# Peptides against a protein of PDB entry 5JNO: the designs that were tried, part 20

Target 1, 112 residues: chain A of PDB entry 5JNO
Amino acid sequence: MVAKFQPPPEYQLTAAELKQIVDQSLSGGDLACRLLVQLFPELFSDVDFSRGCSACGFAAKRKLESLHLQLIRNYVEVYYPSVKDTAVWQAECLPQLNDFFSRFWAQREMED

## One batch from the design tools (peptide; aimed at target 1 D30)

Design b1_p18_6_s2 (made by RFdiffusion4, then SolubleMPNN; from b1_p18_6, 12 letters changed)
Fold by OpenDDE base, seed 2:
Structure b1_p18_6_s2 (fold): chain B 112 residues (1-112), chain A 18 residues (1-18)
Amino acid sequence: as target 1 above (112 residues)
Amino acid sequence: SEEEQQAFDELIQELLEM
């Protein structure tokens, strides 16, 4: 038996938390977007940490990275096992995640 | 809470409709 994926502690959801998100989700893609917001609220923040710290150089990351996507997929697979198929993941979840994230920042950039 | 869930749902709906 291969070891089950263990997310980093900061991104570990309890069964109750995950179930709550699932219960409010209409599809695997919808669940993925909800998980994106819940797990990575910092990706939706316009706070630039480097603004207050010239030494640390920390900038707000406004990109979906492979780790973000992998973590989300692992949780989605629990209730939507079809996304274990890469083709299904790429057709049903990835486009929704990218559109969701891109539209958020596109709107914010226009409002600045 | 139910109120928090409602706020979250509204945010998700807003973002999905952008």
Scores: peptide ipSAE 0.141, ipTM 0.779, DockQ to the pose 0.119
OpenDDE base, seeds 1, 3, 4, 5: peptide ipSAE 0.134, 0.140, 0.145, 0.138; ipTM 0.777, 0.775, 0.781, 0.778; seed 4 fails the geometry check

Design b1_p18_6_s3 (made by RFdiffusion4, then SolubleMPNN; from b1_p18_6, 11 letters changed)
Fold by OpenDDE base, seed 2:
Structure b1_p18_6_s3 (fold): chain B 112 residues (1-112), chain A 18 residues (1-18)
Amino acid sequence: as target 1 above (112 residues)
Amino acid sequence: SAEEQEALERLIQELLEM
């Protein structure tokens, strides 16, 4: 038997915290993006391990991992239960998450 | 920090409005 997914303690939102984010959201996809920023601000950090070191060849990975997406989905489905359907999640939330995250870094690259 | 988070939230709004 597979254990029920439980958010790590550092990513546990109270009902009040989640509601506050929901109140600012207009859709499931919008909520997903807001949750992305709230839960994982480190994914938007300009901290680069290779900064100042061209020789090391290090490039920080900037991608949304399964754990990030699963955690976000778990919160989104509380107010948008339709995302429990994988097809809906993939049509309404994932594209918005990916586009938002991609556009964020595209803009940041232009600012550098 | 809370201030950093608020800054990112502003970025969200800007990006989502596009």
Scores: peptide ipSAE 0.460, ipTM 0.886, DockQ to the pose 0.122
OpenDDE base, seeds 1, 3, 4, 5: peptide ipSAE 0.211, 0.453, 0.455, 0.453; ipTM 0.790, 0.877, 0.878, 0.877

Design b1_p18_6_s4 (made by RFdiffusion4, then SolubleMPNN; from b1_p18_6, 12 letters changed)
Fold by OpenDDE base, seed 5:
Structure b1_p18_6_s4 (fold): chain B 112 residues (1-112), chain A 18 residues (1-18)
Amino acid sequence: as target 1 above (112 residues)
Amino acid sequence: SQQEQQALDQLIQELLEM
């Protein structure tokens, strides 16, 4: 029996929540970006985690991790089954996600 | 919020216009 995708409880969207995001989306890549913001708002926080440790020099990496991408892809697949193909995912969604995320922080850094 | 949604829409629109 093929197991259906079940996200961790902290990243579980109801059908209504997902539908709302989809209704606002213009494409698979657009949907992916919207899911990124909705599922992982902490990645867009203005909180400087490095401020807490002036001694260690730890800079919080603003990076999309594999888990983030996997969860987003699973939700995108619900309405865009073509992204089950890795080539399609890499062409239609990953570039948009990376561009969106990098541009977001680039803009924020200019405003600071 | 509406403000957050608008900001998101703007960012995505900029991306789509590339």
Scores: peptide ipSAE 0.170, ipTM 0.790, DockQ to the pose 0.150
OpenDDE base, seeds 1, 2, 3, 4: peptide ipSAE 0.164, 0.169, 0.166, 0.167; ipTM 0.787, 0.788, 0.784, 0.788; seeds 1, 3 fail the geometry check

Design b1_p18_7 (made by RFdiffusion4)
Pose (drawn by RFdiffusion4):
Structure b1_p18_7 (pose): chain A 97 residues (1-46, 62-112), chain P 18 residues (1-18)
Amino acid sequence: MVAKFQPPPEYQLTAAELKQIVDQSLSGGDLACRLLVQLFPELFSDRKLESLHLQLIRNYVEVYYPSVKDTAVWQAECLPQLNDFFSRFWAQREMED
Amino acid sequence: ETEAQDELIEQLLAELRE
Protein backbone atom coordinates (compact mmCIF):
# COMPACT_ATOMS: atom_id res chain seq x y z
CA MET A 1 0.00 0.00 0.00
CA VAL A 2 2.24 2.78 1.39
CA ALA A 3 5.99 2.62 0.45
CA LYS A 4 8.99 0.59 -0.50
CA PHE A 5 10.88 -0.43 2.60
CA GLN A 6 14.52 -1.31 2.35
CA PRO A 7 16.87 -1.90 5.30
CA PRO A 8 20.02 0.19 5.69
CA PRO A 9 22.87 -0.96 3.40
CA GLU A 10 24.77 -2.50 6.27
CA TYR A 11 21.82 -4.85 6.93
CA GLN A 12 21.02 -5.60 3.32
CA LEU A 13 21.67 -9.15 2.25
CA THR A 14 21.84 -10.35 -1.34
CA ALA A 15 19.54 -13.19 -2.43
CA ALA A 16 22.67 -15.31 -2.70
CA GLU A 17 23.71 -14.42 0.86
CA LEU A 18 20.21 -15.18 2.16
CA LYS A 19 20.05 -18.54 0.28
CA GLN A 20 23.38 -19.62 1.79
CA ILE A 21 22.26 -18.92 5.39
CA VAL A 22 19.01 -20.78 4.71
CA ASP A 23 20.86 -23.77 3.34
CA GLN A 24 22.67 -24.12 6.66
CA SER A 25 19.55 -23.53 8.73
CA LEU A 26 17.88 -26.45 10.52
CA SER A 27 14.56 -24.64 11.02
CA GLY A 28 12.86 -21.27 10.89
CA GLY A 29 14.07 -20.54 14.41
CA ASP A 30 17.64 -21.51 13.63
CA LEU A 31 17.50 -19.32 10.51
CA ALA A 32 16.32 -16.51 12.70
CA CYS A 33 19.26 -16.97 15.12
CA ARG A 34 21.78 -17.20 12.25
CA LEU A 35 20.35 -14.03 10.78
CA LEU A 36 20.69 -12.30 14.19
CA VAL A 37 24.39 -13.21 14.25
CA GLN A 38 25.02 -12.13 10.61
CA LEU A 39 23.02 -8.93 10.62
CA PHE A 40 23.65 -7.62 14.15
CA PRO A 41 27.03 -8.62 15.55
CA GLU A 42 27.17 -5.27 17.39
CA LEU A 43 24.40 -6.71 19.69
CA PHE A 44 26.93 -9.28 20.95
CA SER A 45 29.76 -6.94 21.99
CA ASP A 46 30.33 -4.52 24.89
CA ARG A 47 18.49 -6.20 25.56
CA LYS A 48 18.46 -4.19 22.28
CA LEU A 49 16.65 -7.07 20.58
CA GLU A 50 14.28 -4.30 19.83
CA SER A 51 11.29 -4.27 17.46
CA LEU A 52 12.99 -2.88 14.26
CA HIS A 53 15.75 -5.49 14.56
CA LEU A 54 13.33 -8.39 15.07
CA GLN A 55 11.09 -7.25 12.20
CA LEU A 56 14.06 -7.14 9.83
CA ILE A 57 14.92 -10.71 10.78
CA ARG A 58 11.30 -11.77 10.38
CA ASN A 59 11.18 -10.18 6.90
CA TYR A 60 14.14 -12.30 5.81
CA VAL A 61 12.82 -15.41 7.47
CA GLU A 62 9.46 -15.02 5.65
CA VAL A 63 11.14 -15.30 2.23
CA TYR A 64 11.69 -19.03 2.88
CA TYR A 65 9.14 -19.76 5.70
CA PRO A 66 6.07 -17.86 4.53
CA SER A 67 3.93 -19.22 7.35
CA VAL A 68 5.98 -16.79 9.57
CA LYS A 69 3.72 -14.07 8.05
CA ASP A 70 1.23 -15.41 10.65
CA THR A 71 2.23 -13.61 13.87
CA ALA A 72 1.25 -16.71 15.90
CA VAL A 73 3.86 -18.77 13.96
CA TRP A 74 6.46 -16.05 14.50
CA GLN A 75 5.65 -15.99 18.22
CA ALA A 76 5.46 -19.79 18.57
CA GLU A 77 8.67 -20.71 16.66
CA CYS A 78 11.09 -17.96 15.89
CA LEU A 79 10.67 -15.32 18.59
CA PRO A 80 11.18 -17.58 21.66
CA GLN A 81 14.19 -19.16 20.00
CA LEU A 82 15.77 -15.75 19.23
CA ASN A 83 15.24 -14.54 22.82
CA ASP A 84 16.52 -17.77 24.37
CA PHE A 85 19.57 -17.77 22.00
CA PHE A 86 20.32 -14.18 23.01
CA SER A 87 19.77 -14.85 26.76
CA ARG A 88 22.00 -17.93 26.60
CA PHE A 89 24.76 -16.03 24.77
CA TRP A 90 24.81 -13.34 27.42
CA ALA A 91 24.62 -15.68 30.39
CA GLN A 92 27.49 -17.67 28.91
CA ARG A 93 29.49 -14.47 28.63
CA GLU A 94 28.56 -13.51 32.23
CA MET A 95 29.77 -16.74 33.53
CA GLU A 96 33.19 -16.67 31.74
CA ASP A 97 34.33 -14.55 34.71
CA GLU P 1 18.74 -27.95 17.02
CA THR P 2 19.58 -26.44 20.49
CA GLU P 3 23.09 -27.98 20.23
CA ALA P 4 23.62 -26.33 16.80
CA GLN P 5 22.53 -22.95 18.19
CA ASP P 6 24.90 -23.44 21.16
CA GLU P 7 27.75 -24.03 18.69
CA LEU P 8 26.98 -20.61 17.18
CA ILE P 9 27.12 -19.13 20.62
CA GLU P 10 30.54 -20.75 21.23
CA GLN P 11 31.77 -19.34 17.91
CA LEU P 12 30.63 -15.84 18.87
CA LEU P 13 32.29 -16.10 22.30
CA ALA P 14 35.52 -17.35 20.68
CA GLU P 15 35.51 -14.32 18.31
CA LEU P 16 35.08 -11.95 21.31
CA ARG P 17 37.98 -13.58 23.16
CA GLU P 18 40.24 -13.05 20.03

Design b1_p18_7_s1 (made by RFdiffusion4, then SolubleMPNN; from b1_p18_7, 7 letters changed)
Fold by OpenDDE base, seed 5:
Structure b1_p18_7_s1 (fold): chain B 112 residues (1-112), chain A 18 residues (1-18)
Amino acid sequence: as target 1 above (112 residues)
Amino acid sequence: EQEALDELIEEQLEEEEE
């Protein structure tokens, strides 16, 4: 039996929390975007993490990492099992996530 | 920031309804 992936504690949702998000979602792609906001609010912050490390000077890149995507997919699969198929995940969820995230930052950059 | 997120979610909902 393949061990079920367990997210880090900081990204663990209860069944009730996940259900609440699902109830507000219209599709697997929509659910993915909502999970992105709920799980990783730090990705939407203007706070340059560069202030925390004067030595490394590396600003946290505003990018979705593999861990973010994997965690989101794991939760989406609970209610939309079709995304277990990589082709479905890449066609239905990944484009929506990328567009959603890109639109957010594009809008913020225009306001600055 | 929360307001911007709320607006983004609303936009996402509109796209899914079309």
Scores: peptide ipSAE 0.261, ipTM 0.842, DockQ to the pose 0.120
OpenDDE base, seeds 1, 2, 3, 4: peptide ipSAE 0.258, 0.254, 0.251, 0.257; ipTM 0.837, 0.836, 0.836, 0.840

Design b1_p18_7_s2 (made by RFdiffusion4, then SolubleMPNN; from b1_p18_7, 10 letters changed)
Fold by OpenDDE base, seed 4:
Structure b1_p18_7_s2 (fold): chain B 112 residues (1-112), chain A 18 residues (1-18)
Amino acid sequence: as target 1 above (112 residues)
Amino acid sequence: MQEALDQLIQELLEQEEE
């Protein structure tokens, strides 16, 4: 039996917090994008993490990692159980997440 | 930053309503 996914404490939303985000959302894809912003504001930071550790080469990757996507999917699944189906997740949520994230950074690159 | 995010979210919402 696979243990229930438990997010790290910093990414744990209360039922009330999640409901608030859901109430502002029109679809599963929209909810996913809103969760992305709420859960992982660090992914949108202008802070070049590369400046912090020139020695370790730890550049904060402007990437949506599997953990990010999994966390978002778990919350979306609460109100949109259809995303349990990978095909639905890939059709309805992932494209919107990737588009949203890429557009954000594309706009930032034009401003620099 | 927040304004840019809000704008992108708004654009997504508008696209979903069409």
Scores: peptide ipSAE 0.177, ipTM 0.786, DockQ to the pose 0.141
OpenDDE base, seeds 1, 2, 3, 5: peptide ipSAE 0.167, 0.179, 0.170, 0.169; ipTM 0.777, 0.785, 0.781, 0.778; seed 2 fails the geometry check

Design b1_p18_7_s3 (made by RFdiffusion4, then SolubleMPNN; from b1_p18_7, 11 letters changed)
Fold by OpenDDE base, seed 5:
Structure b1_p18_7_s3 (fold): chain B 112 residues (1-112), chain A 18 residues (1-18)
Amino acid sequence: as target 1 above (112 residues)
Amino acid sequence: EQAALDALVQELLEQEEE
């Protein structure tokens, strides 16, 4: 029996919350980007942990990690089952996530 | 705040599609 994916409590969306995001989404890739913002607002914060910890020099690398992508994919699959196919996920969602995330920070750097 | 972020997402996605 394949264990049903259960996200950590901090990343749990109710059916109503997910439905709201889906209703605003035009595609699986669009949904993925909206989920990225909703689930992980910390990835879009200007809080440079590097400014807070001069001693550790740990620049919180604003990177999309495997866990982020896995969580997003699981929610996208609810309404777009085709992304269960890795090839579809890589073609339809990952490029949009990467482009959106990169453009966001590029714009922020230009405005700063 | 969430509405503003959603608008930003939409703008960036539209630019990608053009």
Scores: peptide ipSAE 0.086, ipTM 0.705, DockQ to the pose 0.126
OpenDDE base, seeds 1, 2, 3, 4: peptide ipSAE 0.075, 0.084, 0.070, 0.075; ipTM 0.644, 0.657, 0.691, 0.698

Design b1_p18_7_s4 (made by RFdiffusion4, then SolubleMPNN; from b1_p18_7, 10 letters changed)
Fold by OpenDDE base, seed 1:
Structure b1_p18_7_s4 (fold): chain B 112 residues (1-112), chain A 18 residues (1-18)
Amino acid sequence: as target 1 above (112 residues)
Amino acid sequence: EQEALDQLIQEQLEQEEE
C-alpha cells in the first residue's frame, strides 16, 4: 500500500482556506495558479538569497520544482478529480502554471 | 507586487474565456 502524500506543515491548507481559493477559481488551471501564489509566495520574491554568501555561489532559482507542482496538483484534485489523469493535468493545469509564472518574471524583466 | 499578481490572474482568466 502506497502511503498517502502529506504536504509539509508549512504547505498544509485548511479546508476553509482551500475553499476560499476554490470559490474564486473558474477552472482547474485557474485554481492551480491561485494555489501557486498562495502556497509559494517566495517564488515571486526579488530576495536574492545569495546576497548573504557570495563565496558559496548559492542563488535562488526562479523555477517551479516537482514538489511545488505535486503539492498544487494534490489540492486541485480535491475539487477537480479529473486531474488525477496525467493527461488532463498536463493539458489543463501545467501550461497555465508555466505561462503564469513565466509572464510574471518576463514583466519584471521589462521593468528593470 | 500583489497588484501585479492580481493582474496576471485576471489576464489568465480572460484567456480562458476566449
Scores: peptide ipSAE 0.382, ipTM 0.878, DockQ to the pose 0.140
OpenDDE base, seeds 2, 3, 4, 5: peptide ipSAE 0.378, 0.370, 0.376, 0.377; ipTM 0.878, 0.876, 0.878, 0.879

Design b1_p18_8 (made by RFdiffusion4)
Pose (drawn by RFdiffusion4):
Structure b1_p18_8 (pose): chain A 97 residues (1-46, 62-112), chain P 18 residues (1-18)
Amino acid sequence: MVAKFQPPPEYQLTAAELKQIVDQSLSGGDLACRLLVQLFPELFSDRKLESLHLQLIRNYVEVYYPSVKDTAVWQAECLPQLNDFFSRFWAQREMED
Amino acid sequence: SALDELIDATLTEFSAEH
């Protein structure tokens, strides 16, 4: 309806780059976690899993898992996995010392 | 490099549970 949305260049993936990540993904949730790592490494250095970031990941995930267009599927599969992956990463870091 | 290794390990271990 309204406009063409494109992510900032630093978060733009080529179709080839997206296909490669998907090929290594075990599931929609795994894809979502791999995309979090590839797109937003600054989120892992010295939470800001904020809405724009999550929507960008969702948009990429939907190219190959179109059922993720259903918000219930997103909330049932991908979103818990992203949050638990992120929580686990940070707890592991907290415990190193 | 150590942070990347941790991210990869976390992802591998986490994904194995699913």

Design b1_p18_8_s1 (made by RFdiffusion4, then SolubleMPNN; from b1_p18_8, 8 letters changed)
Fold by OpenDDE base, seed 5:
Structure b1_p18_8_s1 (fold): chain B 112 residues (1-112), chain A 18 residues (1-18)
Amino acid sequence: as target 1 above (112 residues)
Amino acid sequence: SRLQQLIDQTLAEHSATL
């Protein structure tokens, strides 16, 4: 399968890589979470900033931005075309992404 | 790595909710 979109070079996945992720996924929302990990490892790396500091702007690094979500959605659409519907994306994928990302950082905070 | 373990754990927890 080939994507109908052209993501930035730094966020490109080969067909084989995408298929591998899909094969591991249990749903579109699960696929979205796995894509989040694969596409944006920097969002999970340790960041040197004050805990809870929003004034410095570093807190934004712990938020999923529009670009992140759009790229993930584009890949998810390849195997789950239903997410082209914004209502489906918002109901099935976004909550899972937010929960996953939030849980990760919550776990990190507990270990610090 | 520990980071990867945390990611995997989070994925597992997420998948368990499906």
Scores: peptide ipSAE 0.655, ipTM 0.945, DockQ to the pose 0.886
OpenDDE base, seeds 1, 2, 3, 4: peptide ipSAE 0.652, 0.653, 0.652, 0.654; ipTM 0.945, 0.945, 0.945, 0.945

Design b1_p18_8_s2 (made by RFdiffusion4, then SolubleMPNN; from b1_p18_8, 10 letters changed)
Fold by OpenDDE base, seed 4:
Structure b1_p18_8_s2 (fold): chain B 112 residues (1-112), chain A 18 residues (1-18)
Amino acid sequence: as target 1 above (112 residues)
Amino acid sequence: SELEALIEQVLAEHSALQ
């Protein structure tokens, strides 16, 4: 049996914090997007990229990695247990996360 | 900040699509 996923301390949300985000959310997919913003603000910043070294190949990764997605999914499951089903997660949350994240960076690039 | 404003804008757009 696989052990329960435990997020790193920097990504721990209290019940009150999670509830606040849920109260602002319209759906599981919307909750996922808001969790993305709250948990991983670094994914929305290009500060590290600007501080990086092109010679060493440093580049900010503007993609949602499996760890990000798993962490978000764990919190979404608290209020939307149906996302424990991978098919539901892939249909209801992943497309919204990817679309939201892509739209953000698309607009960000237009402003630069 | 501008970043926060952009995030909120995109969130609003996402919410409008629900």
Scores: peptide ipSAE 0.578, ipTM 0.927, DockQ to the pose 0.892
OpenDDE base, seeds 1, 2, 3, 5: peptide ipSAE 0.575, 0.577, 0.575, 0.576; ipTM 0.927, 0.927, 0.927, 0.927

Design b1_p18_8_s3 (made by RFdiffusion4, then SolubleMPNN; from b1_p18_8, 8 letters changed)
Fold by OpenDDE base, seed 1:
Structure b1_p18_8_s3 (fold): chain B 112 residues (1-112), chain A 18 residues (1-18)
Amino acid sequence: as target 1 above (112 residues)
Amino acid sequence: SRLQALIEQTLAEFSATQ
C-alpha cells in the first residue's frame, strides 16, 4: 500500500473551494488548468519573467514541476476518478496543462 | 490587474475550445 499524498498547508483546498472551481470547469482538463491558476499564481508572476535571460535562471520559474502536476492531479481525481489511470492523465490532462501554460507565456513574450 | 486580465483572457480562450 502507498500512503495518501497530503499537500502542504499552502496548497490545501477546502471542499467548498474546490467545488467552486469545479462548477466553472467544462472537463477534467479544463479543471486542471483552473487549478493551476489558483494553486500556483507564482508561476504566472511578472517577477519571474525576464526576456533574454537564460543565464539568470528565471526560466526555471516557467516550468511545471512534478510537485505541481501531482497536486493538481490529486484534486482532479476527486471529480474525475478516471485520471487515477496514468494513461488517462497523460492523454486528457497533461497535454492541456502544457498547452495552456505555453499559450500564456507565448502571449507574454509577444506583448513584452 | 494587467496580469490577472491576461490570465483570465488566456483561460477563457482555452476553455472555449473544450
Scores: peptide ipSAE 0.420, ipTM 0.885, DockQ to the pose 0.906
OpenDDE base, seeds 2, 3, 4, 5: peptide ipSAE 0.416, 0.410, 0.420, 0.419; ipTM 0.884, 0.883, 0.885, 0.884

Design b1_p18_8_s4 (made by RFdiffusion4, then SolubleMPNN; from b1_p18_8, 9 letters changed)
Fold by OpenDDE base, seed 5:
Structure b1_p18_8_s4 (fold): chain B 112 residues (1-112), chain A 18 residues (1-18)
Amino acid sequence: as target 1 above (112 residues)
Amino acid sequence: SRLQELIEQVLAEHSATQ
């Protein structure tokens, strides 16, 4: 028996919370983007660790990590089971997530 | 907040393509 995926407590959504997000979503990819915002608000923070510290060479990386994507995918699968297929996930959801995330930061940078 | 407004704006732009 394969253990069912269980997100960490800090990323656990109730059925009602997930349903609310789903009701606002137009597609699996759209749902993925909305889940990104809901689950990981820290990824949209104004905090830039590289800003103001050029001496240390540290550059903040604004990227979606594997764990982020895994958690989002597992929730998307609840209502869009087709994303269990990796090819579908990569074709439908990943590009939308990346585009959304990139657009956010692009617009954010324009306001600076 | 401005942050939320920006997020909502980007979401709206994304959703408009769906």
Scores: peptide ipSAE 0.579, ipTM 0.928, DockQ to the pose 0.899
OpenDDE base, seeds 1, 2, 3, 4: peptide ipSAE 0.576, 0.576, 0.574, 0.577; ipTM 0.928, 0.928, 0.927, 0.928

## One batch from the design tools (peptide; aimed at target 1 Q20 D30 R34 Q38)

Design b1_p19_1 (made by RFdiffusion4)
Pose (drawn by RFdiffusion4):
Structure b1_p19_1 (pose): chain A 97 residues (1-46, 62-112), chain P 19 residues (1-19)
Amino acid sequence: MVAKFQPPPEYQLTAAELKQIVDQSLSGGDLACRLLVQLFPELFSDRKLESLHLQLIRNYVEVYYPSVKDTAVWQAECLPQLNDFFSRFWAQREMED
Amino acid sequence: FTYKNPEVMEFLEEYNAER
């Protein structure tokens, strides 16, 4: 309806790059976690799993798991897995010392 | 596919193994 949305260049993936991540993904939730790692490594260095970031991941995930267009599917499968992955990463880091 | 942060990817493999 309104406009063409494109992510910033640093977060743009080629179709080939996206296909490769998908090929390694076990599920829509795993794809979502792999995309979080690839797209936003700055989120893992010294939370900001904020809406724009999550929507970008969801947009990529939907290319191969179109049922994720249903917000209930996104909330049931991908979103808990992303938050748990992120929580676990940071707790692991907290515990190193 | 080669990821930008291999350490976080290794963690993700360990995380998935527990699921």

Design b1_p19_1_s1 (made by RFdiffusion4, then SolubleMPNN; from b1_p19_1, 8 letters changed)
Fold by OpenDDE base, seed 4:
Structure b1_p19_1_s1 (fold): chain B 112 residues (1-112), chain A 19 residues (1-19)
Amino acid sequence: as target 1 above (112 residues)
Amino acid sequence: FQFPNPEVMAFLDEWLAEQ
């Protein structure tokens, strides 16, 4: 039996908190992006690291890791159960997440 | 419950409006 995925405490959302985000969302992809910002503000913070420095782990802070995506998907599934289908998740949510995240940093890097 | 970064949210809203 596979144990149910339990988010770390810092990424826990109550039903009320999740509903608040859902109420502002127009689609599963929209919800996913809002959850990204809500759950992982550190991914949108400027990180000073030397290019090539992997010892500090800062390089990973500007990437959407599997854990990030899994956490987001878990919450999106509550209101959009169709994303349990990997094909739907990859068609409706992942492109939105990747496009939003990449465009955010593309703009920030141009400003530096 | 923590409110997200206003600057990030502003970017998100603008980006979403273009979709």
Scores: peptide ipSAE 0.659, ipTM 0.940, DockQ to the pose 0.705
OpenDDE base, seeds 1, 2, 3, 5: peptide ipSAE 0.657, 0.659, 0.653, 0.657; ipTM 0.939, 0.940, 0.939, 0.940

Design b1_p19_1_s2 (made by RFdiffusion4, then SolubleMPNN; from b1_p19_1, 9 letters changed)
Fold by OpenDDE base, seed 2:
Structure b1_p19_1_s2 (fold): chain B 112 residues (1-112), chain A 19 residues (1-19)
Amino acid sequence: as target 1 above (112 residues)
Amino acid sequence: MEFPNPEVMAFLDEFLAEL
């Protein structure tokens, strides 16, 4: 028996909120990326405090942490139970999440 | 649920279209 993961209150989605995202999703990887944007908008925002600072640790805030990924996986599992299999998660969702996030910031850095 | 940044959503849609 594995204890059920409880997300922090600020990241708790209702069934209706989750369904809205699911209805726009075509796959588990699609859903995962949409959840990333919806749950963690702060990971995609510019931080004025860190502008022009090379030593402020701004880069540390632009990172997908284990907690982010675990939380996303838990929601994806609701509609795509197959991602409970680590091999499926690592093939269908995790690469898309990392690729999406890295490409987003790579493009932003080049445009700055 | 907060409405996501339109620029982020535009990038997301473009990315997902290539999956």
Scores: peptide ipSAE 0.676, ipTM 0.935, DockQ to the pose 0.589
OpenDDE base, seeds 1, 3, 4, 5: peptide ipSAE 0.672, 0.668, 0.672, 0.675; ipTM 0.934, 0.933, 0.934, 0.935

Design b1_p19_1_s3 (made by RFdiffusion4, then SolubleMPNN; from b1_p19_1, 9 letters changed)
Fold by OpenDDE base, seed 4:
Structure b1_p19_1_s3 (fold): chain B 112 residues (1-112), chain A 19 residues (1-19)
Amino acid sequence: as target 1 above (112 residues)
Amino acid sequence: FEFPNPEVMAFLDEWLAQQ
């Protein structure tokens, strides 16, 4: 039996908190993006980077890791159960997440 | 309710409006 995934405490959302985000969302992809901002503000913060530095994990901080995506998907599934289907998740939510995240940083890097 | 990064949310809303 596979144990149910339990988010770390810092990424826990109550039903009320999740509903507030859902109320502002127009689609599963929209919800996913809003959850990304809510759950992982650190992914949108400017990070000091020294070229050649591996200790700071800069590269990882600007990538959507499997754990991030899994956490988001878990919450999206509550209101959009169709994303339990991987094909739906990859068609409706994942492209929007990646596009939003990449566009954000593309703009930020042009400003530097 | 407020998001932790209002500026990011503003960017998101603007981007979503263009979709």
Scores: peptide ipSAE 0.675, ipTM 0.948, DockQ to the pose 0.912
OpenDDE base, seeds 1, 2, 3, 5: peptide ipSAE 0.671, 0.675, 0.669, 0.674; ipTM 0.947, 0.948, 0.946, 0.947

Design b1_p19_1_s4 (made by RFdiffusion4, then SolubleMPNN; from b1_p19_1, 7 letters changed)
Fold by OpenDDE base, seed 4:
Structure b1_p19_1_s4 (fold): chain B 112 residues (1-112), chain A 19 residues (1-19)
Amino acid sequence: as target 1 above (112 residues)
Amino acid sequence: MEFKNPEVMAFLDEYLAEQ
């Protein structure tokens, strides 16, 4: 029996909040990207928390870690149960998440 | 709820529109 993943309080969404995000989404991949923006605003911040503080460098500022992806997947599964299948998750959601995130920062890096 | 990161969401909307 696998224990249910419990998101930290700062990443908890009520059913109503999740539904609002879902209502804006047209697909599982769409939903995943929107969840990324809403759950982890720090990943889109220009502030480098590690700058000037070596101890702060442990935070992966611009990387989608397994924990981020797992949390997003858990919410996506509520409305798209098919993503419980890893193959579906890797085909429908993960590519868009990575592509969106990389393109965002690619554009921001050109502006700096 | 209030949606976070409106500027990021705008970018996302543009990105998704291109898919």
Scores: peptide ipSAE 0.721, ipTM 0.958, DockQ to the pose 0.840
OpenDDE base, seeds 1, 2, 3, 5: peptide ipSAE 0.720, 0.720, 0.719, 0.719; ipTM 0.958, 0.958, 0.958, 0.958

Design b1_p19_2 (made by RFdiffusion4)
Pose (drawn by RFdiffusion4):
Structure b1_p19_2 (pose): chain A 97 residues (1-46, 62-112), chain P 19 residues (1-19)
Amino acid sequence: MVAKFQPPPEYQLTAAELKQIVDQSLSGGDLACRLLVQLFPELFSDRKLESLHLQLIRNYVEVYYPSVKDTAVWQAECLPQLNDFFSRFWAQREMED
Amino acid sequence: PPALTPEQQAIYDKGRPPP
């Protein structure tokens, strides 16, 4: 309806790059976690799993898991897995010391 | 080939649940 949305260049993936991540993904939720790592490594250095970031991941995930267009599917599968992945990463880091 | 660099794989593995 309104406009063409494109992510910033630093978060743009080629179709080939996206296909490769998908090929290694076990599920939609795993794909979502792999995309979080690839797209936003700055989120893992010294939370900001904020809405624009999550939507970008969702947009990529929907190319191969179109049922994720249903917000209930996103909330049931991908979103809890992303948050738990992120929480676990940071707790693991907290505990190193 | 791996879709993640070694550094990215290490981030990924840290965030994974136990088996």

Design b1_p19_2_s1 (made by RFdiffusion4, then SolubleMPNN; from b1_p19_2, 8 letters changed)
Fold by OpenDDE base, seed 2:
Structure b1_p19_2_s1 (fold): chain B 112 residues (1-112), chain A 19 residues (1-19)
Amino acid sequence: as target 1 above (112 residues)
Amino acid sequence: ASALSPEQQEILEAGLPPP
C-alpha cells in the first residue's frame, strides 16, 4: 500500500476552491489550464525573482515540469476520472496545457 | 491557493477559447 500523493502546501486546494474552478470549466482540458494559472502564477510572471540582487541573475524557468503536470492531473482526476487513463490525459489535457502555456509566452515575446 | 487575481483572469481570458 502506498500513501496518496500529497501536494506541497503552496499548491493545495480545498474542495471549495477546486469546485469553484470546476464550475468555470467546460472540459478536463479547460480545467487543467485554469488550474495551471491558479496554482502556478509564477510561471506566467515576468518578474525577475533576483530583482535587487545583481549577483543572482536568476530568471524564472518558462517550462512545465513533471511536478506541475502531476499536481494538475491529480486535481483534474477528482472531477474527470477518465484522465486516470494516461492515454486520455495525453489526448485531452496535456496538449491543451502545452498549447496554452506556449501561446502565452509566444504572445509575451511579441510584446517585447 | 488564493482567489484569481485580475492578471490571472486576463491570462485565462486571453488563452482559453471562447465557449
Scores: peptide ipSAE 0.616, ipTM 0.914, DockQ to the pose 0.423
OpenDDE base, seeds 1, 3, 4, 5: peptide ipSAE 0.615, 0.614, 0.614, 0.615; ipTM 0.913, 0.913, 0.913, 0.914

Design b1_p19_2_s2 (made by RFdiffusion4, then SolubleMPNN; from b1_p19_2, 5 letters changed)
Fold by OpenDDE base, seed 5:
Structure b1_p19_2_s2 (fold): chain B 112 residues (1-112), chain A 19 residues (1-19)
Amino acid sequence: as target 1 above (112 residues)
Amino acid sequence: SSALTPEQQAILEAGRPPP
């Protein structure tokens, strides 16, 4: 059988750390958004990676990738086992994550 | 208390839909 997914060390939360986040969460979708903010602060950084380089013109894309979603889902499943069902994950958590992330950056762009 | 720092809490609030 395939081994259970194990988070990379930098994204490993203890039971106590996870419980603290859960205690502040109102739902599975809310928990997912809180985990997103806590686990991946780099996704919300105001730092422009192209700053300081006038030649490269590189602009980092801001998107939620498979690793982000898988890590969040695995932690949400601990307290909301129903999201093990892909249909439930896609209905209850994934839209909230995407909307949350989009709203954050949309609001930031309006502050210029 | 919240697991999020004040900075993280501000990010969380910024991503919320308008009331």
Scores: peptide ipSAE 0.572, ipTM 0.898, DockQ to the pose 0.924
OpenDDE base, seeds 1, 2, 3, 4: peptide ipSAE 0.570, 0.568, 0.569, 0.568; ipTM 0.898, 0.898, 0.897, 0.898

